# Ledger of designs, part 51: peptides against a protein of PDB entry 7AE7

Target 1, 321 residues: chain A of PDB entry 7AE7
Amino acid sequence: KVYKDLREFLEVLEQEGQLIRVKEEVNPEPDIAAAGRAAANLGKNQPAVFFEKIKGYKYSVVTNVHGSWQNHALMLGLDKNTSTKDQFYELNRRWDKFPVPPNVVKREAAPCKENVIDKDINLFEILPLYRINEQDGGFYISKASVVTADPEYPDDFNKLNVGTYRIQVKDRDRVGIQALAMHDIAVQLEKAEAENKPLPIAITIGNNPLVTFMASTPVGYNQNEYEFVGALQDGVPMDIVKSDLYDHLYVPAGSEVVLEGHIIPRVRTVEGPFGEFPGSYSGARLQCEVKIDRITHRTNPIFENLYLGIPWTEIDYLMAL

## One batch from the design tools (peptide; aimed at target 1 Y57 R131)

Design b2_p21_1_s1 (made by RFdiffusion4, then SolubleMPNN; from b2_p21_1, 15 letters changed)
Fold by OpenDDE base, seed 1:
Structure b2_p21_1_s1 (fold): chain B 321 residues (1-321), chain A 21 residues (1-21)
Amino acid sequence: as target 1 above (321 residues)
Amino acid sequence: SAEEVEAANAARVAAAEAAFL
């Protein structure tokens, strides 16, 4: 099975008993994080948690989409009971199919283009933002696939980077992004900042689960993550579409939300703290700032966000002693 | 070993989960 988007995957998760639907209105805080923690306490077969109604927001949240071996098997289009060993062998077998070039679809065929916001941008109108951890310094977008290119070689598709980065919401139309020196985005940003130019960026939310997986998987600087997605789809190309602002940036055609904008050159703002693990917070740091200039989104967009609440089992607390 | 494969995949899922951080 291959998925075009997050929605097709969530449908399969629900059919397989790997998604809990919360139909009751929840508060953004603390209910989303609390319900996530409760789902994680269900053991090794943790379901995704879909929140249909969030007080003060229009749209839904889904968490824990990748949070189990069953969900990982289903992402690969395997039986949910496929062993971790067999999942690995299948992953490696498919990896050897690289490169599988994506299909570039027309704008009219891309679900991520159903709606456009190009003025009065307010992220809180589109994303039901909440604090993941009680002590978080703000609202995080933790599960985005961030698209950037080499500003010196914008037309080199092999240098198009799709990565996952910690993103804090700073204002209605601004986010902080953690670009570490080891990330391809940091190399690209350094080139842009050397010339005091903005770095074009597309922050994509709610993707095909293999896009999210590959965005979190380190690849070579001259390797395109979308070509690995096609490999992991067993040779079926994924669908991408040109961004609205930039001719050289391509986004997943099925993204729930696309935040198009730029990294402001030579600006650093305070970001964090963020609870990376239960009881551990990364300190506040000076991070890059992104201005959001355009949003495209599906009708009734689903905010896919990370679930961090794997409680240390009492055993994990006892092993930390 | 099967255990190294499981550990590498668990580490990859955990690294995918941690790379979202």
Scores: peptide ipSAE 0.006, ipTM 0.398, DockQ to the pose 0.020
OpenDDE base, seeds 2, 3, 4, 5: peptide ipSAE 0.005, 0.000, 0.000, 0.000; ipTM 0.372, 0.304, 0.278, 0.339; seeds 3, 5 fail the geometry check

Design b2_p21_1_s2 (made by RFdiffusion4, then SolubleMPNN; from b2_p21_1, 13 letters changed)
Fold by OpenDDE base, seed 3:
Structure b2_p21_1_s2 (fold): chain B 321 residues (1-321), chain A 21 residues (1-21)
Amino acid sequence: as target 1 above (321 residues)
Amino acid sequence: SYEEVEKLNAQRNAEAEAAFL
């Protein structure tokens, strides 16, 4: 099984008994985090948790999408009871199919383009934001696939980077991004900042689960994560679409939300603290700031966010392979 | 409402900044 988008994956998770649907209205805090923790305590087969209604918000949240070995098996289109060993074997077998170039679809064929916001941008209207941890310095977008390119080689598709970075919401149209020096985005940003230029960025939320997986998996600077997604789809290309603002940035065609904008050159503002692990906080630091200039989104967009509860985090599974 | 959450986010960011400086 190959998934075009998050929705197709959530359907399979639900069919396989790996998704809990919360139909009653919940409070963003503490109910989302509390329900995630409760789901984690159900045993080894931790389901995703889908919140249909969130007080004060229009749209839904899903958490813990990658939060079990069963979900990872299903992500690979395997039986949910496939052993971790066999999952690893199959992942490695498919990895050798790299590169599998994506299909570039027309704008009209991309679900992420169903709606456009290009003025009066307000992230709080589009994303049901909440604190994941009580001591977080704000709201985080913790499971985005962030698309950037090399500003010296913008047309080199092999240098297009899709990475996962923690993103703090700073304002209606501004986010802080943690771009560490070891990340490919930091190399690209350094080049832009050397010339005092903005770095174009697309922050994509609610993707094909293999996009999210690959965005969390380190690859070479000259390797495109989308070409690995195609490999992990056993040779089936994924669908991408050109961003609205930038000809050189491509986003997953099925993204629930795409935040298009730029990293402001040579600006650093306080970001954090954030509870990346239960009982562990990364301190506040001066981090990059992104201006959001345009949003595209699917109708009734689903906000996918990380589960960071006890006894495990969703990150533990994303990093375990 | 989301507007109340927005205000709370602004407050939390300001508190974090004040604690950092």
Scores: peptide ipSAE 0.530, ipTM 0.937, DockQ to the pose 0.882
OpenDDE base, seeds 1, 2, 4, 5: peptide ipSAE 0.403, 0.483, 0.463, 0.425; ipTM 0.904, 0.924, 0.924, 0.915

Design b2_p21_1_s3 (made by RFdiffusion4, then SolubleMPNN; from b2_p21_1, 12 letters changed)
Fold by OpenDDE base, seed 2:
Structure b2_p21_1_s3 (fold): chain B 321 residues (1-321), chain A 21 residues (1-21)
Amino acid sequence: as target 1 above (321 residues)
Amino acid sequence: SYEEVEELNKKRVEEAEAAFL
């Protein structure tokens, strides 16, 4: 089984008993985190948690999408009871199929283009934002697949980077992004900032689960994560679409939300604190700031966000493979 | 409302900035 988008994966998770649907209205805090913790208490067979109604918001939240070995097996299109060993074997087998180039679809064929916001941007209207941890300095977008390119070689598709970064919501149209030196985005940002130019960026939310997986998996600077997604789909190309603002940026065709904008050159603002792990807080730091210039989104977009809780976090599974 | 949540977020960001400086 290959998934074109998050929705198709969530359908399979639900069919396989790996998704809990919360139909009653919940408070963003503390109910989302509390329900995630409750789901985690189910042991190693942790389901995703889908919140249909969030008080004060229009749209839904899903958490813990990658939060179990069963979910990882299903992500690979395997039986949910596939052993960790066999999952690793299959992952490694498929990895050798790299590169599998993606299909570039037409704009009109891309679900992420169903709706456009190009003025009066307000992230709070589109994303049901909440604090993941009680002591967080704000709201975080923690499962975004962030697309950037090399500003010196913008047309080099091999240098197109899709990564996962810590993103704090700073304002209606501003987010802080943690671009550490070990991230490929930092190399690209350095080049842009050397010329005092903005770095084009697309922050994509709610993707094909293999996109999210690959965005969290370090690859070479000259390797495109989308070509690994195709490999992990056992040779089936994924679908991408050109961004609206930038000819050289491509986003997953099925993304729930795409935040298109730019990293403001040579600007650093306070970001944090954030509880990256239970009982561990990363303090506030000066980080990059992104201006959001355009949003495209699916109708009734689903906000996929990371589950952080005890005894297991979703990151434990994302980083284990 | 999301507007109230936005206002709360703004306050938290400002508090974090003030604590950092």
Scores: peptide ipSAE 0.465, ipTM 0.917, DockQ to the pose 0.851
OpenDDE base, seeds 1, 3, 4, 5: peptide ipSAE 0.398, 0.440, 0.024, 0.445; ipTM 0.902, 0.915, 0.613, 0.916

Design b2_p21_1_s4 (made by RFdiffusion4, then SolubleMPNN; from b2_p21_1, 11 letters changed)
Fold by OpenDDE base, seed 2:
Structure b2_p21_1_s4 (fold): chain B 321 residues (1-321), chain A 21 residues (1-21)
Amino acid sequence: as target 1 above (321 residues)
Amino acid sequence: SAEKVEEENKRRVKEAEEKFL
């Protein structure tokens, strides 16, 4: 089975008993994290947790989407009880199909384009933001697939990078992004900053689960994560669409929310602290800042965010392969 | 409200900035 978007995957998770739906109104803090911990305590078969109603917000949150080997098997379109060995074998078999080029769909065919916000941008109106950890220095978007291109070769599709980065909400239209030197985004940012130019960026939230998986999987600088998504879909291309602001940036057609903007050149602001692991906080440090210039989103967008709690975290499953 | 949550986030961000600087 192949999924076009997060919604198709969540439907399968629910059918397979791998999604808990919380229908009662919850407080963003501490209830989201508490419910995630409760789900993690159900043992090795950790379900996703879908919060339909969040106090003070219009839209829903889902967490722990990748938080189990069963969810991972289902992501690959396998039986949920497929062994980790067989999942790994199938992953490797499909990996050899790279590259599988994506389909570029028209704007009118892309669900992520259903709604547009181009003025008075307020992230708090679109995303049910909350602190993942009690000591976090602010709200984080921790499961976004961030799209950037090489500023020197913007039309080289092989240099289009889709990565997962720690993103702190700084203001209504501003986020801090952790671009470490080991990340492909840092190479692209260095080129832009050398010329004192903004780096175009699209921060995509609530994707096809294989997009999120590949964004968390290191690949070569000259390899496109979308072409691996097609490989991992057993040769079925994924659907992408041009960003609204940038002809050279492509986003998943099915994204729940797309934050389009730019990394402000040569600006560094304090980002953090963030609890990356249970009981471990990374200190605050100077990081890049993104201005959000445009939002596109699906009607009733789902905020997919990372679950961080008792071992094994969702990160452990995303990085274990 | 979303506004109250935004204000609280701004406060926390500022406190983190003040601790680092």
Scores: peptide ipSAE 0.536, ipTM 0.935, DockQ to the pose 0.870
OpenDDE base, seeds 1, 3, 4, 5: peptide ipSAE 0.409, 0.374, 0.382, 0.007; ipTM 0.905, 0.893, 0.896, 0.343

Design b2_p21_2 (made by RFdiffusion4)
Pose (drawn by RFdiffusion4):
Formats: C-alpha cells, structure tokens, sequence
Structure b2_p21_2 (pose): chain A 313 residues (1-149, 158-321), chain P 21 residues (1-21)
C-alpha cells in the first residue's frame, strides 16, 4: 500500500494496533512530551499516540508516528512484524528505483490547499505548540520537511517558534541555502522557504536521509513507494517551491535578511541538549492547511526515541 | 474564551524565549 497523506498512514496504524487515542483533555506541558517518552519506553510495538484535545487549542497532535519497527514496516507497506533485516533489504532494493519523477497536481486537487490564511498569521491558531523538553528555548516544530531551491531540496531542521508568525532556523545547516544566503543578505533580499508539517511517512523519512547523496528528494519518495510517483503541488506564493499535495500544514515564508537571534537550546539525537546560538529567523507570509489539521510532532530524548528510527536504515 | 486561552500559551512561549536571550 502507498499513502497519499499522513491520514491514510494513521488509519493503517490504528487498524494494526499501533495507534493510541488520548480522548481526555491534556495540558501542553509536560503531558504530550511525557506521553511521547512513555510510548518510546514501551520497548516493543511502540505505538503512535494521538491527542485529540489539548487545553487551550482547537486541533490535535500526533507523536511517535515512526517510533517502532512495526510502524517503520507499515510505513514501507510490509507486515508489521517484518524483521529489521528484512526491512533493510526492502529499502536496499527500493533505493535503486531512483529516480521516480513526481506528479504535479492542480491547486484544487491538493488537500493542503483547503484553507488559506494570508493575513494576521498566528501559528498557535493552527498548531498546538508545546515545549518538548524542560530546558528547550521555546516551543518547537521538530518534524517539519523544509523545501528550498533538480535544485529543489527537502530536509528536516528543528524550528523554534519565536512569534505568532516567526520561527528560528539553523540556516548554515542547509547546505544549498548557503550560496543564495550570501547573495540575499548582501542585497538585502528575502530567501523563499516552505515548511511542511504532517506528511506522508516516506516524505519525512526522505527528509531525514543524508545530504551527502545529492538526490532529487521527491523523486526519491517515488522510489521508496516502489515506483509509485508522489503528488506535489506548487506553493501559493513562490512558483519555484513545491510541497507535498497532502501535507497537513504548509507554512510559506522567507528567511529574513541580516537578522540573527538566539535560538535554542534544543535536544539532539545523541541524547543531550545543544547550546544556544545566534541563528536565522523565518517570517511566515502564508499558511495553507487541511481542514482540522493534525500537528505531527516528534519527541526527542535519551535513545532510543523516534529520531533513531528515522535515522537507522 | 479560546482566544484568551491561546494567548496564555503564546505568552508562555514568549517567556521561554526570553530566558536565553
């Protein structure tokens, strides 16, 4: 099976006993992060946890989506009990199908274009943002796929919420931004960027894939789907930016020129906090989202947690 | 109201951001 969006994958997870629904209202902190750690601590058949009610927010949160070998196998379309070695072999075989060009769809057909917010941008009205770890510098979007511009790149970068319509980003960690970053800051011009949240599991998996192999990213997702091309759609504001047609939330924005502010600290996969450093800020110019969006976020702590599964094979 | 409750979370986030600034 191939998933057109996060919602089909969550449906499969729930049918397979790999998704737990939390119906009672929970507080943003520390409840969501504590549940993410506990789900990771179950050790075997760790499920995704779906929070339907978060105090003070309108929408829902899902966590630990990738956080088990059962979830990982279901992401690949295999039986949930497929051994880790067999999943490795299946990934090794599909790796060679690269490239599989994506299908570009019209705006009216992309579920991520159902709702538009073009003014008075407020991330909190869409995403139930919360603190992941006690010493984090702020509320974080820890599982976004970021699109920048065959020269189109998708990657995962931790995003700290700085204001209703502003976030932080480590721009010098995106090694295609940094030739356009010099030109843009030298000429005081903005650099367009897209932040996608709530994606097909293979899109997130591709976004965590090593940069050393300069692939085409979306064309790699079609390979992981064993030859089935993925659907992408052009962003509202920037014609050279394409986002997954099924994303729950799309934040279209730009990197603000000549602005460096304190970002962090935040957790890193080796199990420790990073330090606080001066980093770039991104202004959100537009939000498009599916009706009743789902905030797919990720807990990070002492290994093993969901990030280890996203990096393993 | 829902807007007042969201405002509280926003102010909380601002407080956290201010801690390392």
Amino acid sequence: KVYKDLREFLEVLEQEGQLIRVKEEVNPEPDIAAAGRAAANLGKNQPAVFFEKIKGYKYSVVTNVHGSWQNHALMLGLDKNTSTKDQFYELNRRWDKFPVPPNVVKREAAPCKENVIDKDINLFEILPLYRINEQDGGFYISKASVVTANKLNVGTYRIQVKDRDRVGIQALAMHDIAVQLEKAEAENKPLPIAITIGNNPLVTFMASTPVGYNQNEYEFVGALQDGVPMDIVKSDLYDHLYVPAGSEVVLEGHIIPRVRTVEGPFGEFPGSYSGARLQCEVKIDRITHRTNPIFENLYLGIPWTEIDYLMAL
Amino acid sequence: SLEEEIEEHYQRNKELNAKYE

Design b2_p21_2_s1 (made by RFdiffusion4, then SolubleMPNN; from b2_p21_2, 9 letters changed)
Fold by OpenDDE base, seed 1:
Structure b2_p21_2_s1 (fold): chain B 321 residues (1-321), chain A 21 residues (1-21)
Amino acid sequence: as target 1 above (321 residues)
Amino acid sequence: SLKEELEKIEKLNKERNAEYE
């Protein structure tokens, strides 16, 4: 089975008993994190947790989407009881199908374009933000697929990067992003900053689960993550759409939320701490700052965010391959 | 079950909210 978006995957998770729906209103803190910890304590067969109602917010949160081997098997369109060995075998088999170029859909056909916010941007109105860990220095977006390009080769689709980075909310229309030197985004940012130019960026939230998986998987600088998604879909192309602000950036057509903006050149602000692992906080560091200039989103967008609490966490499953 | 744990969390939250009302 191939999934066009997060919603199709969540439907399958629910059908397979791998999603718990919380219908009662919860407090964003500490209830979301507490429920995530409770889910992690269920052992090896950890479900996703979907929060329909969050006090003070309009929209829903889902966590732990990739939080088990069963969920991982379902992501690959396999039986939920497929062994880890057989999952790896199938991944390797499909990997050899690279490249599978994506389909570029029209703006009108892309669910991520259903709604537009281009003035008075407030991330808190679109995303039910909460502290993931009790000691976090702020609100984090930890499961976004971040799209950037090489500023010297903006028309080279093979240099389009889709990666996962730690993102801290700084203001209503600003986020900090952790661009480590080992990430392709850091190379692209260095080129932009050398010319004192902004780096165009699209931060995409709530994607096809294979997009999220590939955004967390290191690939070559001249390899496009979307072409691997098509390979992992066993040769079925994924759907992408041009960003609204930039002709050279393409986002998943089915994204729940797309934050379009730019990395401000030569600006660094304090980011962190963040609890990347249970009981382990990465210290506060100077990180890049993104100005959000435009938001597109699906009607009633789902905020997919990472669960961090007890190993094995979602990050362990995303990195285990 | 996770459902039972979530129901306990929900119950605790309802009880807390009722104490503040």
Scores: peptide ipSAE 0.018, ipTM 0.499, DockQ to the pose 0.033
OpenDDE base, seeds 2, 3, 4, 5: peptide ipSAE 0.017, 0.018, 0.017, 0.018; ipTM 0.454, 0.459, 0.487, 0.463; seeds 2, 3, 5 fail the geometry check

Design b2_p21_2_s2 (made by RFdiffusion4, then SolubleMPNN; from b2_p21_2, 9 letters changed)
Fold by OpenDDE base, seed 2:
Structure b2_p21_2_s2 (fold): chain B 321 residues (1-321), chain A 21 residues (1-21)
Amino acid sequence: as target 1 above (321 residues)
Amino acid sequence: SLKEELEKIEKENKERNARYE
């Protein structure tokens, strides 16, 4: 089975008993984190947790989407009880199908384009933001697939990067992004900053689970993550759409929310602390700042965010492969 | 409690799935 978007995957998770739906209104803090911990305590079959109603917010949150081997099997379109060994075997078999080029769909056919915000941007109106950990220095977007291109070769699709980075919300229309020197985004940013130019960026939230998986998987600088998604879909191309602001950036057609903007050149602002692991906090650092210039989103967008609870966090499953 | 509700939902989901296995 292949999924077009997060919603199709969540439907399958629910059918397979791998999603818990919380229908009662919850407080963003501490209830979301508490429910995530409660789900993690259910044992090996850790479900995703979908919060329908969040006090003070209009939209929903889902966490722990990749938080179990069962969810991982289902992501690959396998039986939920497929062994880890067989999942690895199938992953490797499909990996050899690279490259599988994506389909470029028209703007009108892309669910991520259903709504547009280009004035009075306020991230808090679109995303039910909360502190993941009690000691976090702010609100984080931790499962975004961030799209950037090489500013020297913007039309080279092979250099289009889709990566996962730590993103702190700084203001209504600003986020801090951790671009480490070893990441492809840092190479691209260095080129832009050398010329004192903004780096175009699209921060995509709530994607096809294989997009999120590949964004968290290191690949070569000249390899496109979308072409691996097609390979992992057993040769079925994924659907992408051109960004609204930039002709050379493409986003998943099914994204729940797309934040389009730019990294401000040669600006660094305080970011953190963030609890990357339970009881472990990274210190505050100077990081890049993104200005959000445009938002597109699906009607009733789902905010997918990382669960960082007890050991065997969602990160462990995303990195285990 | 939220925990008890989640455990209840999990149980119901497991029971549902067991009928299709």
Scores: peptide ipSAE 0.015, ipTM 0.398, DockQ to the pose 0.017
OpenDDE base, seeds 1, 3, 4, 5: peptide ipSAE 0.000, 0.006, 0.007, 0.000; ipTM 0.261, 0.302, 0.343, 0.268; seed 1 fails the geometry check

Design b2_p21_2_s3 (made by RFdiffusion4, then SolubleMPNN; from b2_p21_2, 6 letters changed)
Fold by OpenDDE base, seed 4:
Structure b2_p21_2_s3 (fold): chain B 321 residues (1-321), chain A 21 residues (1-21)
Amino acid sequence: as target 1 above (321 residues)
Amino acid sequence: SLKEEIEKIEEKNKELNAKYE
């Protein structure tokens, strides 16, 4: 099984008994985190949790999408009861199929382009934002696949980077992003800052689960994560579409929400604290600032966000292979 | 304090600018 988008994956999770649907209205805090903890307490067969109605917001949230070995097996299109050993074997077998180039689809064929916001941007109108942990210093977007390119080689598709970074919401149209020196985005940002230029960025939310997986998996600077997604789809190309603002940035065609903007050069702002570990918070740091200039989104977009509330976090499964 | 954090940001931004001048 190959998934075009998050929605196809959520359908399979629900069919396989790996999705809990919360139909009653919940409070963003503390109910989302509390339900995530309750789901995590179900043991090794942890389901995703889909919140249909969130007080004060128009749209839904899903969490713990990658939060179990069953969900990981299903992501690979395997039986949910496939052993971790067999999942690892299959992942390695498919990895050797790299590169599998993506299909570039037309704008009209991309679900992420169904709606556009290019003025009066307010992230709170599109994303049901909440504190993941009680003592978090703000609202975080923790499962975004962030797309950037090499500003010196914008036409080199092999240098297009898709990564996962800690993103704090700073304002209606601004986010902080943690670009560590070990990340490919930091190399690209350094080049942009050398010329005092903005770095183009697309922050994509609610993707094909293999995109999210590959965005959390380190690859070489001259290797494109989308070409690995095609490999992990056993040779089936994924669909990407050109960003609206930038000719050199491509986003997953099926993204629920795409935040297009730029990293402001040579500016740092305070970010954090964030509960990276249960009962432990990272300190506040100086991080990059992103201005959001355009949003595209699917109708009734689903906000996929990370669950971090217990020792066995969703990130443990994303990084386990 | 908020003031100290602003001053820290301003200093860091000066360092960043000076690195590339």
Scores: peptide ipSAE 0.022, ipTM 0.434, DockQ to the pose 0.031
OpenDDE base, seeds 1, 2, 3, 5: peptide ipSAE 0.021, 0.007, 0.374, 0.103; ipTM 0.414, 0.261, 0.899, 0.748; seeds 3, 5 fail the geometry check

Design b2_p21_2_s4 (made by RFdiffusion4, then SolubleMPNN; from b2_p21_2, 7 letters changed; failed a check: too like the target's own chain)
Amino acid sequence: SLKEEIEKIEEENKKLNAKYE

Design b2_p21_3 (made by RFdiffusion4)
Pose (drawn by RFdiffusion4):
Structure b2_p21_3 (pose): chain A 313 residues (1-149, 158-321), chain P 21 residues (1-21)
Amino acid sequence: KVYKDLREFLEVLEQEGQLIRVKEEVNPEPDIAAAGRAAANLGKNQPAVFFEKIKGYKYSVVTNVHGSWQNHALMLGLDKNTSTKDQFYELNRRWDKFPVPPNVVKREAAPCKENVIDKDINLFEILPLYRINEQDGGFYISKASVVTANKLNVGTYRIQVKDRDRVGIQALAMHDIAVQLEKAEAENKPLPIAITIGNNPLVTFMASTPVGYNQNEYEFVGALQDGVPMDIVKSDLYDHLYVPAGSEVVLEGHIIPRVRTVEGPFGEFPGSYSGARLQCEVKIDRITHRTNPIFENLYLGIPWTEIDYLMAL
Amino acid sequence: SFEESYQRNKELNQKAEEEFY
């Protein structure tokens, strides 16, 4: 099976006993992060946890989506009990199907274009933002796929919420931004960027894939789907930016020129906090989202947690 | 309302800025 969006994958997870629904209202902190750690601590058949009610927020949160070998196998469309070695072999075989060009769809057909917010941008009205770890510098978006511009790149970068319509980003960790970053800051011009949240599991998996192999990113997702192309759609504001047609939330924005502010600290996969450093800020110019969006976020702590599964094979 | 979370996030950001400088 191939998933057009996060919601089909969550359906499969729930049918397979790999998704737990928390119906009672929970507080943003520390409840969501504590549940993510506990789900990771179950050791075997660790499920995704779905929070339907978060105090003070309108929408729902899902965590630990990738956080088990059962979830990982279901992401690949295999039986949930497929051994880790057999999943490795299946990934090795599909790796060679690269490239599989994506299908570009019309705006009216992309679920991520159901709702538009073009003014008075407020991330908190859409995303139930919360603190992941006690010493984090702020509320984080820890599982976004970021699109920048065959020269189109998708990657995962930790995003700290700085204001209702502003976030932080480590721009010098996106090694295609940094030729256009010099030109843009030298000429005081903005650099367009897209932040996608709540994606097809293979899109997130591709976004965590090593940069050393300069692939085409979306064309790699079609390879992981064993030859089935993925659907992408053009962003509202920037014609050279394409986002997954099924994303739950799309934040279209730009990197603010000549602005460096304190970002962090935040958790890193080796199990420790990073330090606080001066980083770039991104202004959100537009939000498009699916009706009743789901905030797919990720808990990070002492290994093993969901990030290890996203990096393993 | 979420306004409490927003204000809390502002407080965290400010604390992290003060500790950095």

Design b2_p21_3_s1 (made by RFdiffusion4, then SolubleMPNN; from b2_p21_3, 12 letters changed)
Fold by OpenDDE base, seed 3:
Structure b2_p21_3_s1 (fold): chain B 321 residues (1-321), chain A 21 residues (1-21)
Amino acid sequence: as target 1 above (321 residues)
Amino acid sequence: SAEEVEKLNQERNAAAEAAFL
């Protein structure tokens, strides 16, 4: 089984008993985080949690999408009871199919282009934001696949980077991003900042689960994560589409929300603190700032966000494969 | 509401910044 988008994966999770649907209206805080923790306490078979209605918001939230070995098996299109050993062998077998180039689809064929916001941008109207941890300095987008390119080689598709970074919402149209020096985005940003130029960026939310997996998996600077997604789909190409603002940035065609903008050159603002693990906070520090210039989104977009409960977080599963 | 959440986020960010400086 191959998934075009998050929605197809959520449907399979629900069919397989790996998704809990919360139909009653919840408060953003503390109910989303509390329900996630409660779901994690059900044992090793941790389901995703889908919140249909959040008080004060128009759209839904899903958490813990990658939060179990069963969910990982299903992500690979395997039986949910496939052993971790067999999942590992299958993943490695498929990895050797790299590269599998993506299909570039037309704008009109991309679900992420159904709606456009190009003025009066307000992230609080599009994303049902909530504090993940009680001591977080603000709201976080913790499961985005962030697309950037090498500003020296913008047309080199092999240098297109799709990564996962901690993103704090700063205001209606700005986010802080944690770009650590070891990440490919930091290399690209350094090149842009050397010339005092903005770095083009697309922050994509609610993707094909293999995109999220690959965005969290370190690859070479000259390797494209989308070509690994195709490999992990057992040789089936994924669908990508050009961003609206930048001809050289490609986003997953099925993304729920795409935030297009730029990293502001040589600007650093306070970001954090954030509880990356229960009881462990990464303190506040000066981080990069992104201006959001355009949003595209699916009708009734689903906000996929990271679950940070005990004993295992989604990060633990994403890094274990 | 979105406005109330925005205000809450601003207050939290301001508090975090003040604690950092």
Scores: peptide ipSAE 0.538, ipTM 0.935, DockQ to the pose 0.852
OpenDDE base, seeds 1, 2, 4, 5: peptide ipSAE 0.496, 0.006, 0.534, 0.495; ipTM 0.925, 0.311, 0.935, 0.929

